# Peptides against a protein of PDB entry 1IK9: the designs that were tried, part 194

Target 1, 211 residues: chain A of PDB entry 1IK9
Amino acid sequence: MERKISRIHLVSEPSITHFLQVSWEKTLESGFVITLTDGHSAWTGTVSESEISQEADDMAMEKGKYVGELRKALLSGAGPADVYTFNFSKESCYFFFEKNLKDVSFRLGSFNLEKVENPAEVIRELICYCLDTIAENQAKNEHLQKENERLLRDWNDVQGRFEKCVSAKEALETDLYKRFILVLNEKKTKIRSLHNKLLNAAQEREKDIKQ
Target 2, 207 residues: chain A of PDB entry 1IK9 as posed
Amino acid sequence: MERKISRIHLVSEPSITHFLQVSWEKTLESGFVITLTDGHSAWTGTVSESEISQEADDMAMEKGKYVGELRKALLSADVYTFNFSKESAYFFFEKNLKDVSFRLGSFNLEKVENPAEVIRELIAYALDTIAENQAKNEHLQKENERLLRDWNDVQGRFEKAVSAKEALETDLYKRFILVLNEKKTKIRSLHNKLLNAAQEREKDIKQ
Target 3, 195 residues: chain B of PDB entry 1IK9 as posed
Amino acid sequence: MERKISRIHLVSEPSITHFLQVSWEKTLESGFVITLTDGHSAWTGTVSESEISQEADDMAMEKGKYVGELRKALLSVYTFNFSKESAYFFFEKNLKDVSFRLGSFNLEKVENPAEVIRELIAYALDTIAENQAKNEHLQKENERLLRDWNDVQGRFEKAVSAKEALETDLYKRFILVLNEKKTKIRSLHNKLLNA

## One batch from the design tools (peptide; made by RFdiffusion4, then SolubleMPNN)

Design b2_p23_4_s1 (from b2_p23_4, 14 letters changed)
Fold by OpenDDE base, seed 1:
Structure b2_p23_4_s1 (fold): chain B 211 residues (1-211), chain C 211 residues (1-211), chain A 23 residues (1-23)
Amino acid sequence: as target 1 above (211 residues)
Amino acid sequence: as target 1 above (211 residues)
Amino acid sequence: SELDEKLEKLLKKEEEELKKKEE
């Protein structure tokens, strides 16, 4: 089961933060359980897949788009944009919410909730879930931090090896050319020496022909 | 102000999870505020630096060691090792906790708490803190994940460049040797040709002298 | 250096191959 807790403000009680828990199996479209609490009382309702489909039809909205709006309203928390207005009557246990657009406001959904007999249990379980989520996220963050530190070390090590490889390549090229020039110069000196010997031999032969 | 919320079990109410909030400025040694809640009622007490020092002295424990034990008892949550036992009387509002060792159990600390007049406000604020902490940890997690993915890409890129550099170094060495061999062979051929010309000239001169 | 030894070995091997092509 997936769960999301969000803080909301009710139009009837704007001064007190309420908490909206939504619990579902895999997809919100398949239905969900909604729980509202003010930290003292709690109210719960179950919304079926058929009710979601009916609300989408009543709104003349495509079901996927409607579920997308439900997800924004019920799971995102009251984002700073007052796009969604929440209403709840403790007397009727009727919960409804509206989407506020610039030129139009419309009811997005409504649910009958029931007052929880033991709200303290719901509140304790909600706090337990929050603490468990914090612990899991902390463990994930510590793991990712250690992995990032490892990856950074590994990157620095490879970068240093790469720089050494580049320098070693340049040094190799320079060294090979220097050595080659030395050997070539030795061969050129030998060629010049042999040419001079040939010239001298030819000059001596020309002298010997001239008696 | 730093804050930690932990779940605990009270000896008097082992079937219900309680939540222990500790709030402090920089160090627990400077004093702290303790809040206990069962999701319906809440109790709060303030512990001064002087009380912490007095409890350490009464225990004949070095203050830093005592604060270390307080931190384990009050901040770690009930770890699965039942090393710390918590006691609370709702009637007397007296909270105390013991450290359980194999061969010895001793009182580690005790506090007089006061019942909170509006427990719902404390509970709402506690849930808000949990939700804020979850959101902050999620944002940190997403950041670390993106950084991890970046570092992994950067590592792969440098690794690939390094491998190419190694291969290019080996190829350069091989190519330079091949080119050098070709030029050396040309020079060797020229030296051999010049030597043969010198030998022929010497043989002709020896013929001319015999002649 | 290891590179000098490789260069000398290559040069020597090629001189030996050139000698074998000359007999």
Scores: peptide ipSAE 0.017, ipTM 0.818, DockQ to the pose 0.821; fails the geometry check
Fold by OpenDDE base, seed 2:
Structure b2_p23_4_s1 (fold): chain B 211 residues (1-211), chain C 211 residues (1-211), chain A 23 residues (1-23)
Amino acid sequence: as target 1 above (211 residues)
Amino acid sequence: as target 1 above (211 residues)
Amino acid sequence: SELDEKLEKLLKKEEEELKKKEE
């Protein structure tokens, strides 16, 4: 089961932060359990897949789009833009929320909740879930930090080897050319010497023919 | 101010998870505020630096060691080994905790708490802190994940360049040697040809002299 | 280096071939 807890403000009690827990299986579209608390009282309701479908139809909204709006409203809280307004009557246990656009506000959904008999248990469980989530996220964070440090070390090691390889390649090329030039120059000198000996021998022969 | 919330079990109410919040400035040694809640009621107490020092003295424990034990007890909860036992009387508002070792259990500390008049506010603030901590940890986790993916890409890129550099160095060495051998062989052939011409010229001259 | 050894061997072989042609 997936769960999200959000902070919300009710229009009726704007000074009191409420917490909205939504729990669902795989997708919000399949239905969900909603729990509202003010830290003293708690209220719970179940929303079925059929109710979600009916609300989408009543709104003349495509189901996937409607579920997308429900996800934004219920799983993200109001957000910084107050795009979603939450209303709850403690008397009727009727919960509804509206999407506020520039030109039009419209009701996005409504649910009947039931008051929980033992709200302290629900609140304790909610706090436990938060603490467990913190611990899990901390463990993931520590793991990712260690992996990040490992990858950085590995990157630096390979980078240093790469730079050494580049320098070694350039040095090798330069050294080979220098050595090759030396050997070639020796051969060129020997060729020149042999040519000069041939020229001298030819000149001596021409002198010997001319007596 | 630093804060830690832990889950604890009270000896008097082992079936009810309690939450222990400790808040302090810089170090636990400087004093702290302790808050206990069961999700319905809350109790708060202030522990001064002088009280911590007095408790260490009364225990005949070095202050740094004592604070180290307080940190383990109050900031880690009981842990999986039930090393710390927590006791609280709702009547007297007296909170005390013991460290259980194999051969000896000893009282580590004791505090007088006061019942909070509006526990719902304390509980709401505690949940808010948990949600804020989750959001901060999620943001850090997402950042570390992105950095990890970046570092992995960068590592793969440098590794691939390094392997290409190694191969290119070996190929360069081989190619330069091949080219050099070709040029060297041409020079050797020319030297051989010139030597043969000199030998022939000398033989012809020797014939002409005998002639 | 293996490179140096190959180069030295090439040089030495070349010198020996030149000496054998100089008698």
Scores: peptide ipSAE 0.019, ipTM 0.818, DockQ to the pose 0.265; fails the geometry check
Fold by OpenDDE base, seed 4:
Structure b2_p23_4_s1 (fold): chain B 211 residues (1-211), chain C 211 residues (1-211), chain A 23 residues (1-23)
Amino acid sequence: as target 1 above (211 residues)
Amino acid sequence: as target 1 above (211 residues)
Amino acid sequence: SELDEKLEKLLKKEEEELKKKEE
């Protein structure tokens, strides 16, 4: 089961932050449980897949697109853009929400809620869920931080090895060329020496023929 | 200002999770505000640095050690080890907590609380703080996750460059030696050719002398 | 290859330096 809690403002009570909890199985399309609280009272309703389908049909909207709008409205909270307005009557327990566009507002959905007999239990469970989520997220953060520190060390180690490899390649090239030149010069000197000996031998032979 | 919310169990109401909020400036030693709620009622008290010092003195405990115990009791929650027991009288608004050791239990501290007139406001603010903390931790998690993915890419890039550098170094060494051997062999062949010419010239001269 | 050109240039330079030491 998935759950999302958002803070919302009701048009009727703009000074009092309300909390909207939505709980669902796998997908919001399969239905959900909505819980509203002001920190004193709570109201709950169940929305079925059939009700979601009916609301989509009544709006002449494709079901996947409609569920996408429900997800934005009910799971993201109002967000900073006030794109969604929430209305609730404590008398009728009728909850409805609208999407506000620049030139058009339209009702996105409506639900009948029921007043919870023991709101304190719902509120305690909601706070427990928040505290559990904080603890899970903190543990994940600590894990990711330690992994980042590990990856940074591993990167520095490979970078240092790479720089040493580059330097070693350049040093190898330079050393091999120096050694090559040395040996080549020795062979050139030997060739010159042998050539001079051949010239001297030819000159001596020319002297011996000239008697 | 720092804040911590923990779930606690009161000895008087073990079936009802209570929430203990502690708020302080910089250090718990400088005093704190304690808020207790059951999701319906709330109670608040202020504990001064002087009261903390007095409780430490009454216990004959070093202040830093005492504050360390307060931090464990009040900020960590009971933890899984049930090392701290919490007691609260709704009638007297007297809150006290004990440290339970294997062979000794002792009162760690006590505070007089006052019933909050508007508990719904305290509860809403507490839920808001939890939701804000969740959002901050989620944003930090997403950042750390993206940084981990970046560091992993950077590591793979350097590793791939390092492997290419190693291969290029080995290839360079092999290529330079092959070329060196080729040129050296040419010079050796020329030396052998010149040496053979010298031997032939010497043999011809020896024939001319015998002649 | 670039390395052949470097080797040939080095060989040529060394031959020119050897010629300059001979005169």
Scores: peptide ipSAE 0.023, ipTM 0.818, DockQ to the pose 0.855; fails the geometry check
Fold by OpenDDE base, seed 3:
Structure b2_p23_4_s1 (fold): chain B 211 residues (1-211), chain C 211 residues (1-211), chain A 23 residues (1-23)
Amino acid sequence: as target 1 above (211 residues)
Amino acid sequence: as target 1 above (211 residues)
Amino acid sequence: SELDEKLEKLLKKEEEELKKKEE
């Protein structure tokens, strides 16, 4: 089961933060449980897949688009731009919400809620869920932090090996060329010496022919 | 201001989860505000640095050790091993907690709380803090995840460059040796040819002298 | 050096292979 708790402001009680809990199975489209609380009282209603489909049809809106608007309204809280307005009557237990566009406001949905007999139990469970979510997110943060530290160490190790490899390649090339030049110079000196001996032998033979 | 909310179980009401909020400035030693709630009622007390020092002295415990025990008791909740037991009288508003060791239980501290006139406001603020903490932790998780992905890419890039550098070093060494051998062989062939010409010239001169 | 020894060894080996081809 998935759950989201959001802060909302009711038009009737704009100074009192309310909390909107929505609980669903896999997809919001399959239905959900909505719970409203002011920290003293709580109200709960169950919305079926059939009711969601009926509300979409009544609005002449495609179901996927309607569910997309429900998700933004009910799971994100009042966005910073007051795009969604929430209304609730404690007397009638009627909850409805509107989407506000620049020139048009329209009712997005409405649900009948029931007053919870033991609101303290609902509030305690809501706080427990928040604390569990905090603990889970902290554990994820600690895990990701340890992985970041590991990846940074691994990067530094490979970077250091790479720099050593580059330097070793340059040193190898330089050393090989220096050694090769030395050996080539020795061979060139031997060739020159042998050529000079041949020239001298030819000159001596030319002198011996000239008696 | 730092704050921690923990779940606790009262000895008098073991079936009802209570929430213990502790708020402090920089260090718990400088004093704190303690708030207890059952989701319907709330009780708050302020504990001064002087009271913490007095409780440590009354226990004949070093202040730093006492604050360390307070931190474990009040900020961690009841650890999984029930090392800390919490007691509260709604009538007297007297809150006290004990540390349980294998053979000894002792009172760790006691505070007078006052019943909050508007518990719903305290509960709403507590839920708001939980929701803010969830949002902050989610943002941290998303940041750390993006950093992990970046570090992994950077590691793969350097690893690939390192492997190419190793291969290029080996290829360079092999190529240089092959080229050097070819040039050295050409020089050796020239040296041999010149030696043979010298031997032939010497043999012809020896024939001319016998002639 | 070890490199000079390797170069000399390779050069000797190639000289021996050249002699074997002239035989």
Scores: peptide ipSAE 0.020, ipTM 0.816, DockQ to the pose 0.607; fails the geometry check

Design b2_p23_4_s3 (from b2_p23_4, 10 letters changed)
Fold by OpenDDE base, seed 5:
Structure b2_p23_4_s3 (fold): chain B 211 residues (1-211), chain C 211 residues (1-211), chain A 23 residues (1-23)
Amino acid sequence: as target 1 above (211 residues)
Amino acid sequence: as target 1 above (211 residues)
Amino acid sequence: SELDKKLEELLKKEDEKLEKEEE
């Protein structure tokens, strides 16, 4: 079961933060359990897939689009721009929420809730879930941090090997050229010496012919 | 102000999870505020630095060691081995906790709490803190994940450049040697040709002298 | 480097071949 808890403000009680818990299996479209609490009282309702479909039909909205709006409203809370307004009557246990656009406000959905007999149990379970979520997220953070440190070490090691490879390539090229020039110069000197010997031999032969 | 919330089990109410909130400034040694709740009622007490010092003295324990034990008891909750046992009287508002060792149990500390008049406000604030902590930890997780993905890309890029550098170094060496051998062979051929011309000139001179 | 040693050995072998082809 997936769960999301959001803080919301009720239009009827703007000074008292309420908490909206939504719990569902796989997809919100398949239905969900909604729980509202003020930290003293709690109210719960079950919303079926058929009720979601009926609300979408009544709104003349495509079901996937409607579920997308439900997800934004119920799982994100009132966004920073008060795009979603929440209303609840403690007397009727009627919960409804509206989407506020620049020029248009419309009711997005409504649910009948029931007052929970033992609100303390719901509140304790909600706090337990929050603490468990904190612990899980901390463990994930510690894991990701260790992985970051590993990746940074591995990067530094490869970077250092790469820089050494570049320098070694340049040094190799320079050394090979220096050695090549030395051997080439030795061969050039030998060629020059042999040419001089040939010239001397030719001059001696020309002297021997002239007697 | 730093804050830690832990779930605890009271010896008097083992079926009902309680929540222990501790809030402090910089160090637990400087004093703290302790809040206990069952999700319906709340109790709060302020523990001063002087009270911590007095409890340490009464226990004949060094203050730093005592504060270390307080930190383990109050901030970690009952560890998985039930090393710390918590007791609370709703009538006296007396909270005390014990450290259980294999052969010895001893009282680690005790505090007088006061019943909070508006427990719902304390509970709402506690839930708000949990939700804020979840959001902060999620943002940290998302940041660390993005950094991991960046570091992995950077590692792959450097690794690929390193492999190319290694291959290019080997190719450079092989190419330079091939070119070097070609030029050397040309010079060797020229030296051989000049030696043959010298030998022929010497043979012709020997013929001219015999002639 | 191991590569520099191989280079020196190859250069030395080619020089020795040069000297042996010059007798």
Scores: peptide ipSAE 0.020, ipTM 0.820, DockQ to the pose 0.237; fails the geometry check
Fold by OpenDDE base, seed 4:
Structure b2_p23_4_s3 (fold): chain B 211 residues (1-211), chain C 211 residues (1-211), chain A 23 residues (1-23)
Amino acid sequence: as target 1 above (211 residues)
Amino acid sequence: as target 1 above (211 residues)
Amino acid sequence: SELDKKLEELLKKEDEKLEKEEE
């Protein structure tokens, strides 16, 4: 089961933050349980897959697109753009929400809620879920932080080895060329010496032929 | 200002999870505000630095050690070891907590709380803080996850460059040696050819002298 | 390095071959 709690503002009570809890199994399309609270009272309603399909049909909207709008409205709250308006009557227990676009507002959905007899239990469970989520997220943060520190060390180690490899390659090339030039020069000197000996021997022969 | 919310069980109401909120400025030693709620009622008390010092003195405990115990009790809840027992009288608004050790239980502290007139506001603010903390921790988790993915890519890139550098170093060495051997062999062949010419010239001279 | 040793050995073998051809 998945769960999301968001803060919402009701048009009827804009000064009092309400909390909208949505609980669902795997997909929001399969239906969901909505719980509304003001920190004193709570109201709950169950929305079936058939009701979601009917609301989509009544809106002449494709079901997947409609569920996408429900997800944005109910799981993300109004968001920073106040795109969704929430309305609730405590008297009728009628909850409805609208999507506000620049030139058009339309009702996105409506649900009948029931007043919870023991709102304190619902509120306690909601706070427990928040505290559990905080603890899980903190543990994940600590794990990711330690992993980041490990990855950074591993990167520095490989980078240092790479720099040493580059320097060692350049040093090797330079040393090999220096050694090669030395040996090559020795061989050139030997060739020159042998050529001079051949020239001298030829000159001596030409002298011996000339008596 | 720092804040911590924990779930606690009261000895008087073990079936009902209570929430203990502690708020403080920089250090718990400077004093704190304690808020207790059951999701319906709330109680608040302020504990001063002087009261903390007095409780430490009454316990014959060093203040830093006492504050360390307060931090464990009030900020971490009972913890998994049930080391701390919480007691609250709704009638007297007297809150006290004990540290349970294997062979000894002792009162760690006691505070007078006052019933909050508007518990719904305190509960809403508490839920808001939990939701804000969840959002902040989620954003941090997403950031750390993206950073981990970046660091892993960067590590793979450097590792791949390092492996290429190693291979290029070995290839360079092998290529330079092959080239050097070829040039050296050419010079050796020339030296041998010149030596053979010198030997032939010497043999011809020896023939001309015998002639 | 093992590389330097191989280079020195190759150079030395090449010089020894040249000295033996002078002999």
Scores: peptide ipSAE 0.020, ipTM 0.820, DockQ to the pose 0.291; fails the geometry check
Fold by OpenDDE base, seed 1:
Structure b2_p23_4_s3 (fold): chain B 211 residues (1-211), chain C 211 residues (1-211), chain A 23 residues (1-23)
Amino acid sequence: as target 1 above (211 residues)
Amino acid sequence: as target 1 above (211 residues)
Amino acid sequence: SELDKKLEELLKKEDEKLEKEEE
């Protein structure tokens, strides 16, 4: 089971933060359980897949689009955009919410809730879920932090090896050329010496022919 | 202000999860506010730095060690080790906790709490803090995850460049040697040719002299 | 470096071959 708890404000009680818990199996489209609490009382309702489909049809909205709007309304929390307005009557236990657009406001959905007999149990379980979620997220964050520190060390190690490899390549090239030039110059000097000896021998022979 | 919420079980009500909120400024040693709730009722007390010092003295414990034990008892949550036992009387509003060791159990601390007049407000604020903490931790998690993915890409890029640098160094060495040998062989051939010409010239001169 | 040693050995071998072709 997946769940999301969101902070909402009711039009009837705008000064009192309410909490909207939605619980579902795999996808919100398959239905969900909604729980509303003010930290003292709680109200719960079950919404079936058929009710979701009927609400989409009644709105003349494509089901996937409707479920997308439900997800934004019920799971996003009170994002700073007052795009969704929540209404609840404690007397009728009727919960409904509207999407507020610039030029149009419309009812997005409505549910009958039932007052929970033992709200303290629901509230305790909700707090337990929050604490468990905090602990899990903290453990994930500590893991990711350690992994990031490892990756950064590994990156710095490879970077340092790479820089050494570049420098070693340049040094190798320079050394090889220097050594090559030295050997080449020795061979050039020997060639020049041999040419001079040949020229001298030819000149001496020409002198010997001229007696 | 720093705060920690922990799940605890009271000896008097072991079937009902309670929540222990501790709030402090910078360090627990400077005093703290403790709030206990069962999701319906709440109780709060303030513990001063002087009370902490007095409890440490009464226990004949070094203050830093005592504060370390308070931190474990009050902030760790119910770790799986039942090392700390919590007691609370709703009638007397007296809260005390014990450290359970194998051979010794001792009272670690005790506080007078007061019943909160509006427990729903405390519970709502506690849930708000949990939700805010979840959102902050989730944002940190998403940031760390993106950074992890970046670092991994950067590592792979540098690793690939390093491997190319190693291969390029080996290829450079091999190519330079091949070129060097080619040029050297040309010069050797020229030296041999010049030596043969010198030998022939010397042999001809020796013939001309004998002639 | 190991590379410097290989270079020196290769150069030395090539010089020794040149000297042996010169007697």
Scores: peptide ipSAE 0.020, ipTM 0.820, DockQ to the pose 0.300; fails the geometry check
Fold by OpenDDE base, seed 2:
Structure b2_p23_4_s3 (fold): chain B 211 residues (1-211), chain C 211 residues (1-211), chain A 23 residues (1-23)
Amino acid sequence: as target 1 above (211 residues)
Amino acid sequence: as target 1 above (211 residues)
Amino acid sequence: SELDKKLEELLKKEDEKLEKEEE
């Protein structure tokens, strides 16, 4: 089961942070359990897939779009823009929330909750879940940090080898060309010497013919 | 101020998870605020640096070692080995904890707590802190994940360039040798041709003289 | 490098062949 806890402010009690827990399986579309608490009292309700479908139909909203709005409202809290307004009556146990747009405010959903007899148990479990989530996230963070440090070392090692390879390639090319030029110059000198000997021999022969 | 929340089990109420919050500045040695809650009631006490020093002296334990044991007990919870036993009387508001070793159990510390008048506020603030910590850890995890993915890409890119550089070095070497041999062979052929011409010219001259 | 050694050996062998063709 997936779970999300968010802080919300109720219109009736804006000075008291409330916590909204939503629990669901796979997708919010399949229904969910909602729990509201103020740190002293708790209220719980179950919302079925059929209720979600009916509310989408009553709103004349496409189901996927409606579920998308429910996800934004219930799993992310009000957000920084106060786009979602939460209302709860402790007397009627009626919970409803509205989306506030610039030109239109509309009710997004409503649920009947039931007051939990032992709210301390619900609150303890909620705190346990938060602590477990912190521990899991810390373990993941430590793992990712170690992997990041490993990858950085590996990158530095390969980068250093690459730079050495580039330099070694350039050095090799330069050295091979220098050696090649030396040998070529020796062969050119020998060719020139042999040509000069041929020219001299031809000139001597021409002198010997001319007596 | 630094804060740690842990779950503990009280010897008197082992079926009810309690939460122990410790808040301190810089080091636990400078004193701390302790808060205990069961999700319905809360109790708070302040422990001064002088009290910590006095308890270390009374235990005949070096202060740094004592603070190290306090840190293990109060900030990590009991741990999986039940090494630390927590006791609390709701009547006297007396909290004490023991370290259980194989051959020796000893009291590690004791504190007088005071019952909080509005426990719901303390509980709400504790949940808020947990949710904030979750959000911070999630943001850090997302950042580390993105950096990890970046470093992996960068590593693959450099590794691929390195492999290409190695191959290009070997290919360059082989190509330069081939070209060098070709040019050398041309020069050798020219030297041989010139030597043969010199030999022929000398032989012709010797014939002309004998003639 | 191992290749520098091969270059030197190839160059040396090629020079020795040229010297022997020159007697």
Scores: peptide ipSAE 0.022, ipTM 0.820, DockQ to the pose 0.318; fails the geometry check

